# Designs tried in a protein design run: peptides against a protein of PDB entry 9IZ0. Part 41

Target 1, 345 residues: chain A of PDB entry 9IZ0
Amino acid sequence: ITCLGSNGHTYKQLVKGGNDDLRQDAVMEQVFEQVNGFLRSYRKTSQRNLSMRTYKVIPLALKTGVIEWVQDTIPLGEYLDSAHKVYHPKEWSLSTCRKLIAEKQMEDLETRLKVYDLVCRHYRPVFRHFFLESYADPVQWFTTQTNYARSTAVASVLGHVLGLGDRHGQNILIDKTSGEVIHIDLGIAFEQGKKLPVPECVPFRLTRDVVDGMGITGVEGVFRRCMEFTLETLRREEDSLLSVLEVLRYDPLFSWLISPLRRMKKQKMQLENFNQPESGNITTDASRDPKIQRNNVSGESEAERAILKVRQKLSSTLSVEASVGELIRIAQDPSYLALMFCGWS

## One batch from the design tools (peptide; aimed at target 1 H168 L196 V198 F341)

Design b2_p18_2_s1 (made by RFdiffusion4, then SolubleMPNN; from b2_p18_2, 12 letters changed)
Fold by OpenDDE base, seed 4:
Structure b2_p18_2_s1 (fold): chain B 345 residues (1-345), chain A 18 residues (1-18)
Amino acid sequence: as target 1 above (345 residues)
Amino acid sequence: KEKEELRKKLEELLKRLA
């Protein structure tokens, strides 16, 4: 749909029909807008124009909403799959890599690390080529690569602090004009990604291709320092951020938990993405989910636990530099990346 | 010369942007 705004500008909008509740995405975008307020108020972040890129989400019903169409974007995963075929046509396909990782999903860490290393040797990073291909002007190339590193740093800190999950390459858009990242499908937050069938073990996505896009300095340039300034801002505004999250605690429409339906849908999508042939009856015997004792963990207790985790992540026990250093280390650790659905790219 | 000036400008820009 194209809508004419009251400002005379035309906006393209995507009407999403389907089983995904957009209310959670809308709430997370509102949290990002508040955080962008903090980033604009703080000198170290405002001087660098640090922001989380947002998109407008208007939930219309339980299963329908309007999403702002982000023009001139590409999913990171779509670019990487296409670019890898161009630059490394003799290396393994993404499907081959996924299959090998899936076949070892139930094995020990040592076996999974060996397979991860093997995949990494046969699937080299290519994301630097996005900037080299898209920008013929050296100034535009450097500006967009810098914007990418900055936006990735903000998204990495916010993604960690808010416990954003499901950060796969299809849920991260690249703006082809600015080089900035746009995170979409925000329905897995507050560490609910750890409840996925393949648990998320990293604080944010910092795979080899995500780093390759930062250029020669990798994580040690613009990225690290922009993470530090972002975390310093969030620590300073801790009470303001927690107050925003407390408002969500009382929103009867907000779910602090991943829905069983969304969990099952993500499980199915993960299995389909592994190209496992339909072997026999996955009778989703919904009957043999072990009695998760419905401990009526009230939605309030989950909200309280989520807010407590946000506070813990904003703790000043470690310096900003030490905290960012540890986050970068963990996000790049093969021992975590080898456990992920797609930790190599 | 131009490559080294460009490298220095890039390093200085990286120091300002970082």
Scores: peptide ipSAE 0.028, ipTM 0.529, DockQ to the pose 0.012
OpenDDE base, seeds 1, 2, 3, 5: peptide ipSAE 0.023, 0.025, 0.026, 0.012; ipTM 0.553, 0.633, 0.662, 0.467

Design b2_p18_2_s2 (made by RFdiffusion4, then SolubleMPNN; from b2_p18_2, 10 letters changed)
Fold by OpenDDE base, seed 3:
Structure b2_p18_2_s2 (fold): chain B 345 residues (1-345), chain A 18 residues (1-18)
Amino acid sequence: as target 1 above (345 residues)
Amino acid sequence: KELEELREKLEELLKRLE
């Protein structure tokens, strides 16, 4: 829809109806706004303007709401597919790569590593070209690439701490004006992605193309340092962050469990990403709304587990540098990336 | 070429300042 604001500006808005619970997304955006408060209060993060990019989510009712249309953005995956065809026209198609990974999905780790390496050799990173193409001015190029690395670092730390999973190229928007990343479809949080049929196995998305966008320094420049400063801020504000999450524990509208419908939708998206033929007998007998015995006890136990896991991730047992180093290592580990539906880009 | 050399210098400077 297009809405006329009281300021005379026209705003394009996406109205979601039906089965999309925007309450989860709206709550995660509120958590990010609080975290952005912490990032603004801390000198090391404030001086760098570190923030999680947010978008407006207005839940209107159960399963309905309005999402802000983020103008001047492109999905990362859309850019990468188009750019790869331009810069590497002799390499394999994204569909070929997906097929080869899917054909080996049930094989051992050694076989999956071999096919992942083969795919990586035939599908090279291109995301550096986004910044080189989009910005003719060197200062604008440098600024936007820096903003990308900074925003990706913040999103990576928050993604790990809040358990948002690996994300995928269609759920990560690039702001063409600032170079910042915008994470959308935030309905999987607190490691719920690990409960999917294809488990999310990385702390955040740090694929070869995500790294390629950071320029020649890769992860060892702005990205690592901004992850460290972000994690240092979150460790300082641990009690404040946990207090925000405790409020959500008692929010009867927040689901600490993936709804069966959302699980099925994510499962379908995962299967589509693997180019697996729809086994036609998913009778979505939507009429069996399993009585979600929301045993309040099971939701409370899952909330408690989630908060405990956030506390564990904020533990000062390891230095900030050691913790960030391990996160970067895991997020780039071929043994995890080979298990993903699209770990090569 | 000059732009790439400038890029590399700026990225290295930023790596030191961050």
Scores: peptide ipSAE 0.026, ipTM 0.662, DockQ to the pose 0.013
OpenDDE base, seeds 1, 2, 4, 5: peptide ipSAE 0.021, 0.021, 0.025, 0.024; ipTM 0.617, 0.582, 0.650, 0.639; seed 2 fails the geometry check

Design b2_p18_2_s3 (made by RFdiffusion4, then SolubleMPNN; from b2_p18_2, 10 letters changed)
Fold by OpenDDE base, seed 2:
Structure b2_p18_2_s3 (fold): chain B 345 residues (1-345), chain A 18 residues (1-18)
Amino acid sequence: as target 1 above (345 residues)
Amino acid sequence: EEKEKLKKLLEELLERLE
């Protein structure tokens, strides 16, 4: 839809209906706006204009809302699929890579590492070409690639601290004007990604293509330093951030747990991405719901556990540099990436 | 290649000024 703003400007809006609870997205966007306040108030982050890119979410009902349509964006996964076909036309298709990883999903770590390495050798990074092709002017190229590294650093720290899940290439938009990343579909937070059919085991997305977009310095320089300054700001503002999250503990509309429906939807999407569209009517007999012992862990007890986990991630036991160094190491570790749904790109 | 070398130099200079 197109809405006329009170300022006389027209804004495109996406109306979502059906099964998506936009309340989770709206709450995470409010947390990001508070964090952006901390980043603007702290010298080291304000001088670098560090922010999490946000979008407006208005929940209208349990399963309906309005989302701001971010203009001039492309999903990271859409760009990477198109660019890989252009730059590496003799390499394996994304579907071939997904199939090989899926065929080994039940095997041991050693077997999964061998398949991951094999996929990586036949699907090389291309994301540096986004900046090289989109920006002919050297100043614009340098500025946009710097903005990408900075915005990715902020999103990586916040994504780790808040335990954001489902960070696949369709849920990360690239702003073609600024080079900044925009994270969408925020409905998996507080480490609930570990409860997905393929558990998320990395703190944030730092795949080879995410690193290739940073250019010749990779994770060193701008990205590492911006992660350090962001984490230093969040540690300084720990009590303020925890106070914002504590308000959510008493929000009866906020879900600290992944819904069974959302889990099933993600499971179906993962299975559909593993299966090429062979036209077989797989009657998924929904009958084997394993008795998930509904431990009636009150939503309050899960909120308390989530807040405690955020506090633990903000601990000053290690230096900022040591903490960021360990996060970068884990996010790039093949032993974790080989276990992911799409850890190679 | 020259763009990437120039970028690295500019990043190293920025990190010394910031």
Scores: peptide ipSAE 0.119, ipTM 0.794, DockQ to the pose 0.013
OpenDDE base, seeds 1, 3, 4, 5: peptide ipSAE 0.052, 0.082, 0.023, 0.021; ipTM 0.743, 0.766, 0.629, 0.607

Design b2_p18_2_s4 (made by RFdiffusion4, then SolubleMPNN; from b2_p18_2, 10 letters changed)
Fold by OpenDDE base, seed 3:
Structure b2_p18_2_s4 (fold): chain B 345 residues (1-345), chain A 18 residues (1-18)
Amino acid sequence: as target 1 above (345 residues)
Amino acid sequence: EEKKELEKKLEELLKRLE
């Protein structure tokens, strides 16, 4: 819909009707607004304008809401598919790569690594071209690439700490004006992605294309340093962050469990090529699959477990540098990326 | 080419500022 604001500006808004519970997304955006407060209060993060890019989510009812239409954005996956066809027209299609990975999904790690490596050889990174082609001015190009690396670093730390998982290229928007990443569809948090049929094995998305967008330094420039400063800020504000999450523990509107409907939708998205428009009325009557063992893990026990995991991830047992170094290593490890639905791009 | 050279210089500057 298009709404006329009281300021005379027209805003496009996405009205999600049906089975999309936007309350989870709205709550995660509120957590990010609090974290952005911490990032603004700390000198090392405030000097770099580090923030998790947020968008407005207004839940109107249990299953309906309004999402801010983020102007001047493109889904990362949409750009990458288009750019790959332009810059590497002789390489394999995204559908061919997906098929080969899916055909080997049940094979051993060695076989999956061989297939992943084969796919990687026939599907090269292109995301650097986003910045090179979108910005004629070298200063604007560099500024936007820097903003991308910074925003990706913040999102990566928060993604790890809050257990947002890998995130696929359709859930990551790129702001064409700033180069910042915007994470959307936040309905999987607190490591619930590990409970999917294709489990999320990485702490955050750091695929070859995500790295290619960081420029010639890759992860060893702005990205690593901004991850370190972000994690240092979150460790300092651990009690404040945990207090925010404890409020959510008692929020009857927040589900610490993935809803059966969201689980089924995400399962279907993992099985169906992501190129199908989301517009399918999947009125799959959630009543019929008896093998979702209702592990009657009380929402309270999952909340407590989630908060404990956040505390563990904020532990000062390792230095900030060592912790970030390990996260970057794991997020790029072929042994994890080969297990993902789309770990090559 | 100018972009790549500016990239290197600016990345070196950012590494010094960060």
Scores: peptide ipSAE 0.026, ipTM 0.673, DockQ to the pose 0.013
OpenDDE base, seeds 1, 2, 4, 5: peptide ipSAE 0.024, 0.019, 0.024, 0.025; ipTM 0.626, 0.548, 0.646, 0.642

Design b2_p18_3 (made by RFdiffusion4)
Pose (drawn by RFdiffusion4):
Structure b2_p18_3 (pose): chain A 304 residues (1-257, 299-345), chain P 18 residues (1-18)
Amino acid sequence: ITCLGSNGHTYKQLVKGGNDDLRQDAVMEQVFEQVNGFLRSYRKTSQRNLSMRTYKVIPLALKTGVIEWVQDTIPLGEYLDSAHKVYHPKEWSLSTCRKLIAEKQMEDLETRLKVYDLVCRHYRPVFRHFFLESYADPVQWFTTQTNYARSTAVASVLGHVLGLGDRHGQNILIDKTSGEVIHIDLGIAFEQGKKLPVPECVPFRLTRDVVDGMGITGVEGVFRRCMEFTLETLRREEDSLLSVLEVLRYDPLFSWLGESEAERAILKVRQKLSSTLSVEASVGELIRIAQDPSYLALMFCGWS
Amino acid sequence: EEEREEEFLKEYEELYTE
């Protein structure tokens, strides 16, 4: 529902009748805003202007809340389905991949990796072409590319830290003229998903298409640097963060999918921010564990 | 029983990915 504005600008409101965890999304947005404040009160984490982008959430009811449909955007999942067909029509469709992996579900490890390798060989990455031929001449394109890389890196590190759940393309919105990413529908949090009926391996959203969209350079450069600066900044301001997560713990609103998984979850948050391992080594291991095909094969259907 | 479990997991994954 789109309304005008007194200043003359229209605002789009996405109202949802489905039982999306909009309250959890709201508290998570509050944490994200405070993280933006942390990144604001520092030299390195603000020269890059890095921020985990937040979309305003106004949940009137958990089942029937209303959120801010962000200014003109095309969701990642709804995108690169048309781009896949237009750019690579010869290659296989999502139908062949989907249920072919469906045949993979009951197979062993080697079979799963083999079929995944085959399908991934068939479907070359295509998201790299969104930033081309869409935004503007090269300066704006590069600004948009670095904005996407920074925002996705920060969002990913934060999701790994807080154990964010669903990370399909249907839950990612790319801005357009700016390029900052907006994660949507973050209902599953604090390591909720891996432990699904169907298990997962990847800690944060990192497909082949996503790393292809970061530019010619994969996730080694601006992405890694932004991730490591985010990790160090989050560690430096760790006490305030765990304070925020504690106040989340003691209220019965945040979903942690007497004693609760929230305690163990924040312990794992501390471990993830633990200074025992160098931050650079932590970012390296995170990139490896999110990029390796062996882990990617077991994730789910698609996710090429 | 095993077939029902396989069907359930397959349909659950399809719903999840959709």

Design b2_p18_3_s1 (made by RFdiffusion4, then SolubleMPNN; from b2_p18_3, 11 letters changed)
Fold by OpenDDE base, seed 4:
Structure b2_p18_3_s1 (fold): chain B 345 residues (1-345), chain A 18 residues (1-18)
Amino acid sequence: as target 1 above (345 residues)
Amino acid sequence: EEEEERKKLIEEMLKLVE
């Protein structure tokens, strides 16, 4: 849809219908706008223009809303699949890699690490080519790569602190003009990604292709330092951030738990992507284990636990440098990436 | 309406921390 603004400008908007609850996205975008306020108020972050890129979301109903059209973007996963076919035409397809990881999903860590290493050797990083092919001018190339590393650092810290899940390559857009990342589909937050059929084991997405986009220094330099400055800002503004989250505690539009419908949708998408035959008998009838007392863990008790977990992530027990160092280590650890749905790119 | 109400509540809560 194209809307005429009160300022006389025309805005493109995406009307989304279906099974997606846009209320979670709208709430999380408002949290990002507040965090962007904190990043602008602190000298170390403001002088670097550090921000989480946001977009407007207007939920109209449970399954309908309007999303701001993010112009000049491409999904990271779409670019990587296309670029991999161009730069590595003799390597494995993304579907082959997914199949091999899926076939071993129930095996031990040692077996999964061997399969992950095998996939990594036959599906090499290509994301550096985004900057090299899009920006022929060396100054523009360096600027956009720097913007990418900065934007990814902010999104990584904030994504860890808020426990953002489902950070696959289709939920991360790249701005083709600035090199910045835009995170979409924000309805898996507060560590609810650990409750997916393939649990999320990393604090944020820092796969080989995400690192390859940072250039020759990888995580060492702009990315690490911008993570440190972002975490320092969030620790300084802990009480402000917790106060924003307390508003969400009482927000009837916000769900602290992954909805059964969203879990089922993600489960189907995972099964389809794995080409697992519908063995009709793995109805894990989660209804039939009578010892899963549906403890109606009140949404309030989950909100309290989520806020406590945010406070724990902002703890000053470790230095900013030590905390960021550990997060970067865990996010790149093959023992965690081998367990992920797509940890190799 | 709900977004603007949430924004006001956030602004009120932030003023209690300042």
Scores: peptide ipSAE 0.145, ipTM 0.780, DockQ to the pose 0.015
OpenDDE base, seeds 1, 2, 3, 5: peptide ipSAE 0.006, 0.074, 0.031, 0.032; ipTM 0.376, 0.705, 0.608, 0.647

Design b2_p18_3_s2 (made by RFdiffusion4, then SolubleMPNN; from b2_p18_3, 12 letters changed)
Fold by OpenDDE base, seed 5:
Structure b2_p18_3_s2 (fold): chain B 345 residues (1-345), chain A 18 residues (1-18)
Amino acid sequence: as target 1 above (345 residues)
Amino acid sequence: EEEKKLKELIEFALKKVE
């Protein structure tokens, strides 16, 4: 929709309706604003302007609301699909790669690794070209690539700590002005991505194209150091972060679990993304709301488990460097990426 | 040609950060 603001300016807004929990998105954005407060207060993160990019969410009902339209953005997956056709016109299509991975989804790890490696050889990274195309000035190119690596580092640490799921290329926007990443569709949190039909096995998205966008140093520069400073800040502010999450324990409308309806919708999208995106109005007749008796006792126990998992991820048992090193290793490990829906790009 | 342009851009970017 297009809204006229009280200032006389016209704003494009996205009305999201149906089965998506926009209240969960709004709550996660509030958590990100608190984390951005911690990042601004800590010298090592404030000197680098580290932040999680946020957007405004106004929930109107349990499953309906208005989302800010983020201007001058492109979905990472949309850019990558277009760029692969330009730079590697003789390589396999994204649809061919998806098909080969899905045909082997029920096979053993060894077979899945062989197919993943084959796909990787026929679908090479291109995301470096986003920066080379968009920024003719070398200073602007370097600055925007640095902003990308910084924002990806913050989002990777925070996404791991909060257990953000469904981090596919359509749920990650690139800001064309700054090079920063914007994460959208935050309704899969607290490790609920492991309950998807294709379980998420990585702590955050660090695929070959995500790394290619960091430039010649890959993960071994701005990205790693910014992950370390972000994790150091979150460990310092652990009690503050946990106190923010404890407020959500008392919200009876907050969903600590993926809804069966959202799980089914994501399952359909994972199956239908093999065929062309027909812009079909999926008027799913919402008439059969099964009265899920939310036993209040079950919601509280899931909140407690989620908060305990956040505390465990903030543990100082390992150094910041060792913890970040292990997260980067796991996020790039072919044995995990071969299990993902789209682990090659 | 793209690899050459990338190398020139990297060398130019590195020289401006020194």
Scores: peptide ipSAE 0.050, ipTM 0.525, DockQ to the pose 0.013
OpenDDE base, seeds 1, 2, 3, 4: peptide ipSAE 0.027, 0.025, 0.028, 0.025; ipTM 0.559, 0.591, 0.589, 0.563

Design b2_p18_3_s3 (made by RFdiffusion4, then SolubleMPNN; from b2_p18_3, 11 letters changed)
Fold by OpenDDE base, seed 4:
Order: sequence, then structure tokens, then C-alpha cells
Structure b2_p18_3_s3 (fold): chain B 345 residues (1-345), chain A 18 residues (1-18)
Amino acid sequence: as target 1 above (345 residues)
Amino acid sequence: EEEEKLKKLREELEKLVE
């Protein structure tokens, strides 16, 4: 739909209907706007225009809402799939890589590392080409690549601190004008990604293609320094951030737990990539679980645990540099990436 | 063609896991 704003400008809006709970997205976008306030107030982050890119979400009902149409964007995964076909036409398809990782999902770490290495050799990074193709001017190329590294650094720190999950290539948009990342589908937060059938074990997405987009320095330089400045800002504003999350604790629109429906949808999407024959009636007899009354008491305890975990992630026990160094190390560790649904790209 | 590539890939993977 197109809406006329009070400022006289027309805005394109996406109306979503069906099964998506936009309330989670709306709440996380409000948290990002508050964090963007902290980033604007701190000199080291403000001088670099560090921000989490946001979009407006208006939930209208449980399964219906209006989303701001993010113009001039492409999903990272859509670009990468297209670019791999162009630059590496002799390499494996994304479907082949997914199938091989899936087929060995139940194997030991050593086996999964061998499969991950094999997939990595047959599916090489291409994301540097986004900047080379889109920006013929060297100044625009450097500026957009810098904006990408900066926005990815902010999103990586926030994604870790808030425990954002489901950060696959379709949930990360690239702004074709600025090179900035825009994170969408924010309904897996506060480490609920660890409760997925394929548990998330990395703090944020820092795959080989995500790093390839940073240029010749990779994670070193702009990305690392912008992570450090972002984490320094969040540690300084810990009490302010925790106060925002305490308001969220009492927001009836927010669920601290992954919904059973979202878990089942992610299970189906993961299982549809497994050509295992539909043998067993897993009649999940959804009928008898008297947990409807237990949901409120469990929700409050999970909110308290989530806030405690945010506080622990903001701890000054390690320096900002040491903390960022360890996060970058873990996010790039093959022993973690080999366990992920799509750790190679 | 894709199925035959997948078959060869499985055979290569089996040999790497053995």
C-alpha cells in the first residue's frame, strides 16, 4: 500500500498477513531506536554515524501488520546465490551445500568439520563483488564498503547482547545505496536461537561472505574498531539499556520465549531440506498440555534470566578489546560454523 | 546431471569420513 504521511510525502508500506507475529519485530525495533540514541550521544560512535538500521513495524493483529518498505535493498542471501552462479559457475549450488551439511548433521564434530571444509572449498566467498559491481567510483566503493563494515559491527554487537537469532542471509538486507545492513524478522531474540532444532552457537553472523564484504582487511580495522566503540557505548549505557529491557519485561506484546508455532515452522523448513521419507506419525498431541496457566509464571522467569544474561554480556570483567576479540574469534571458529545450518557463506 | 553430481559427492564424503 502507499500511505500519505503528515509531512506530505508518500510512503510505500508492506501489509503482511498470515502467520507472522510482527509484535516481536516492533518491540525489537523500539529497543534499536533507544540504542541508536546512546550511539548518537557518545562521541566515538556519533563521529562515525554508528547506528542499527531500523524500519517501522505497526502490528495490527496477532498475524497482521504494516511494515515500512525498505526501498533499494536486496537480501544478502539472494545476492550471494546470484553472485556465486556468476563468479563461480563450476562450484556447488547452495542447495547441494545445504543438503551435504544436513545429511551429516547428526555426525560428530570431526565429521562435520570435514564436511564444512569440503563445502567451503566448493563454495567460495563472493560478497566483495557487490561493492565492485555496484560502485564504479573508487570513493563510492570505499564509502559503501566502510558503511557495510560499520553497520555490520553495530548489528553484531547488538545481535550478541540482545541474543538475536535466525540471522540467515534472507533476514539480512543490504542497502544498495549506502552499503548498510538492515536486519529483519527479529522474532528470535534473547538466545532463543539455541532452542532451534539446529542450535545457534555463534554470537552473530560472521561467515566468510560477511567477512569478504569488508574488503582486504577483513575483520581487522573498521569492523573490529566499530565493534569496540559500540560495546564501549553499551557498557557505558548499561543501566539505561537494562531499564529499556525492564519496560519490555512488562510489555504484553513481547514474548521472551520462541513461540511453538515459530519453532515448528523452523523445524519444517529445516526438515524439508531433509528428503527423509515421512515415516512416523509424530502426532504431537498438542491437545493435553495444561501449560496455558504456567505460561505467565514461566514467561516472567525467562524475562529475568534474559535480562541477567544481557547484564553478563555487558560485564567489564574483560576489556572491550578482549571481549570483541573473543566474540570475533568464536563467530569465525570452524568448530562453531560447522554446526550451523549455513555457516560457510 | 545434478543427481549424479550428488551421488559422486556422497561417495567422496563417505571416503573422507571413513
Scores: peptide ipSAE 0.070, ipTM 0.742, DockQ to the pose 0.040
OpenDDE base, seeds 1, 2, 3, 5: peptide ipSAE 0.031, 0.017, 0.021, 0.010; ipTM 0.680, 0.510, 0.560, 0.446

Design b2_p18_3_s4 (made by RFdiffusion4, then SolubleMPNN; from b2_p18_3, 13 letters changed)
Fold by OpenDDE base, seed 1:
Order: structure tokens, then sequence, then C-alpha cells
Structure b2_p18_3_s4 (fold): chain B 345 residues (1-345), chain A 18 residues (1-18)
């Protein structure tokens, strides 16, 4: 839909209808706006223009809303699939890599690591080319690559602290003008990604292509320092951040738990990406709902657990540098990446 | 040579972003 604003500007809007709870996205965007306030208040973050890129979400109903159309963006996964075909035409297809990882999903860690390493050798990073192709001017190239590393650092810290899940390449947009990352589909937060059929085991997405986009410094430079400054800011504003999250505890519309419907939808999408379309009528016999003991942990008790985990992640027990160092290590660890749906790119 | 150049460029980039 295209709307004319009261300011005379024309805005493209995405109307999303269906099973996606846009209220969760809208709430997370409000949290990001508050965090952006904190990042603007501190010299170290303000001087670097550190922010989480936000987009406007207007929930209209339980399952319908309007999302701001982020112009001049591309999904990271779409760029990587296209660029990999151009730069490495003799390497494996993304579908081949997905299939091999899928076939070993139920195997032991050692077998999964061997397959992950094999996939990595046949699917090399290409994301550096985004910046080299898009920006002929060296200053613009350097600026946009720096903005990418900065925005990825902010998103990585926030993604860890808030326990953002489902951070696959289609849920991460790249702004073609600034090089900044934009995270979308925020409906899996507070570590609910660990409840997915393929559980998330990394604090944030720091795959080989995500690192390749940072240029020759990789994680050692802009990215690490911007993570440190972001975490330092969030630790200083812990009480303010927790107060924002406590307001959500009383929002009857905010789900601290992954919806069973969303969980099933993500399960189907994961399974459909594994199955070639054999036309078999899989009658999903809905009857074997595993008795996931509805521990009727009241929504209040899950909110309390979520807030407690945020507080624990903001703990000053370790230095900022030590905490960031450990997060970067875990996010790049092959033993975790081999367990992901797409940990190789 | 290339590794030394990458190292030098890394050090220069670190100084430019400080």
Amino acid sequence: as target 1 above (345 residues)
Amino acid sequence: ELEELEKLLRELLLKLVD
C-alpha cells in the first residue's frame, strides 16, 4: 500500500496479514528506540552514531498490521545466494549445503562438525563483495563498511541481551545506502529461539559471511570496540532498560512465550526446506501433540524469568572486554554453528 | 608481502576509526 503522509510525503507500507503477531515486533521496536536514546546519551556511542536501526510497526489487529517499507534494502540471505553464484560458480549450491546439514541433523556433534567443515570448504564467504560492488568511491566504501560493522555490533549486543531469535539471512536486511543492518520479524525474543525445533545456540549471528562484510579487520576492530561500547552503555542504563521491560510484563498483548502456532509454522518451514516436494499427502495427524507439559508457568513467571536473564546478561561480574570476547568466541564457535540451520554463511 | 600489507592496512584502519 502507498500512503500519503500529512507531511506530503508518500510512504510505501507493507500490510502484513496472517499468523504473525506484529505486536511483538512493535514492542521490540519500542525497546530499540529506548536503547537508541541511551546510545545517543553517551559520548563513546554517540560519537560513532551507534544505533539499532528501527522500522515503524503499527499493529492494527491481533494478526494484521502495517509495517514501514524499508526502501533500498536487500535481505542478507538473498544477496549472499546471488553473490555466491557469481563469485564461486563452481562451489556447492545453497540447497546442497542445506541438504547435507539436514541429513546429519540427528547425528552426533563430531559428525555434524565434519559435515559443517565440508560445507564451509565448498561454500566460501562473499559478503565483502557487497561493499566493493556497491561503492566505487573509497571513502563511501570505507564509510558503509564501517557503518555495517557498527550496526552489526549494536544488533549483536541487543540480540544477545534481549535473546532475539530466528536471526536467519532473510530476517536481516542490509541498507544499500548506509550499509547498516536492519533486523525484522522480532517475534522470537527472550531466548524463545532455544525452543525451536532447531534450537538456537549462538548469542547472535556471526557467521563467516557476517564477518566477511567487516573487511580485513574482521571482528578485530570496529566490530569488537562497538560491541564493547554498546554493552558498556547497556550496563550503565540497566535499571532504565529493565524498567522498560517491566512495562511489558503488564502488557496482556505481549507474549513472553513463543506461540505454539508460530512454533509449528517455523517447524513446517524448517521441514519444507528439507523436503524436496514429494507430493505425499502428509496428513499432519495433529493428534500426537507431544504432551509438552504445559507447565502453566504464568505469563508473569515467564516475564520474570526473561527480565532476570536480561539482568544476568548485563552483570558487571566480567569486564566489558571479557564479556564481549566470550560472546564473539561463542558466536563463531564451529561446535555451535554446526548445530544451526545455516551456520556456514 | 600480502599478509604484511593486510596487517598494515588493519593497523591503519584501526587508527582511522578511533
Scores: peptide ipSAE 0.027, ipTM 0.586, DockQ to the pose 0.013
OpenDDE base, seeds 2, 3, 4, 5: peptide ipSAE 0.022, 0.024, 0.022, 0.024; ipTM 0.580, 0.624, 0.533, 0.546

Design b2_p18_4 (made by RFdiffusion4)
Pose (drawn by RFdiffusion4):
Structure b2_p18_4 (pose): chain A 304 residues (1-257, 299-345), chain P 18 residues (1-18)
Amino acid sequence: ITCLGSNGHTYKQLVKGGNDDLRQDAVMEQVFEQVNGFLRSYRKTSQRNLSMRTYKVIPLALKTGVIEWVQDTIPLGEYLDSAHKVYHPKEWSLSTCRKLIAEKQMEDLETRLKVYDLVCRHYRPVFRHFFLESYADPVQWFTTQTNYARSTAVASVLGHVLGLGDRHGQNILIDKTSGEVIHIDLGIAFEQGKKLPVPECVPFRLTRDVVDGMGITGVEGVFRRCMEFTLETLRREEDSLLSVLEVLRYDPLFSWLGESEAERAILKVRQKLSSTLSVEASVGELIRIAQDPSYLALMFCGWS
Amino acid sequence: EWEELLEFEEEYFESGKF
């Protein structure tokens, strides 16, 4: 539902009748805003202007809340389905990949990796072409590319830290003229998903298409640097963060999918921010664990 | 059993659909 504005600008409101965890999304957005404040009160984490982008959430009811449909955007999942067909029509469709992996579900490890390798060899990455031929001449394109890289890196680091759940393309919105990413429908949190009926391996969203969209350079450069600066800044302001997560723990609103998984979850948050390992080594291991095909094959259907 | 898993994955994937 799109309404006008007194200043003359239209605002789009996405109202949902489905039982999306909009209250969990709201509290998570509050944490994200406070993180933006942390990144704001620091030299390195603000010269890059890095921020985990937040979309305003106004949940009137958990089952029937209303959120801000962000200014003109095309969701990642709804995108690069048309781009896949237009750019690579000869290659296989998502139908062949999907249920072919469906045949992979009951198979062993080597079979799963083999079929995944085959399908991934068939379906070359295509998201790299969104930033081309869409935004503007090269300066704006590069600004948008670095905005996407920074925003996705910060969002991914934070999601790994807080154990964010679903990370399909249907839950990612790319801005357009700016390029900052907006994660949507973050109902599953505090390590909720991996432990699904169907298990996962990847800690944060990182497909081949996503790393192809970061530019010619994969996730080694601006992405890694932004991730590691985010990790160090989050560690430096760790006490305030755990304080925020503690106040989340003691209220019965946040979903942590007496004693609760929330305690173990924040302990794992502390471990993820623990200074025992160098931050650079931590970012390196995160990039490796998120990028390796062996982990990617077991994730789910698609996710090429 | 397999069909239940497949349906679960499809519902899980579509959970973020607008």

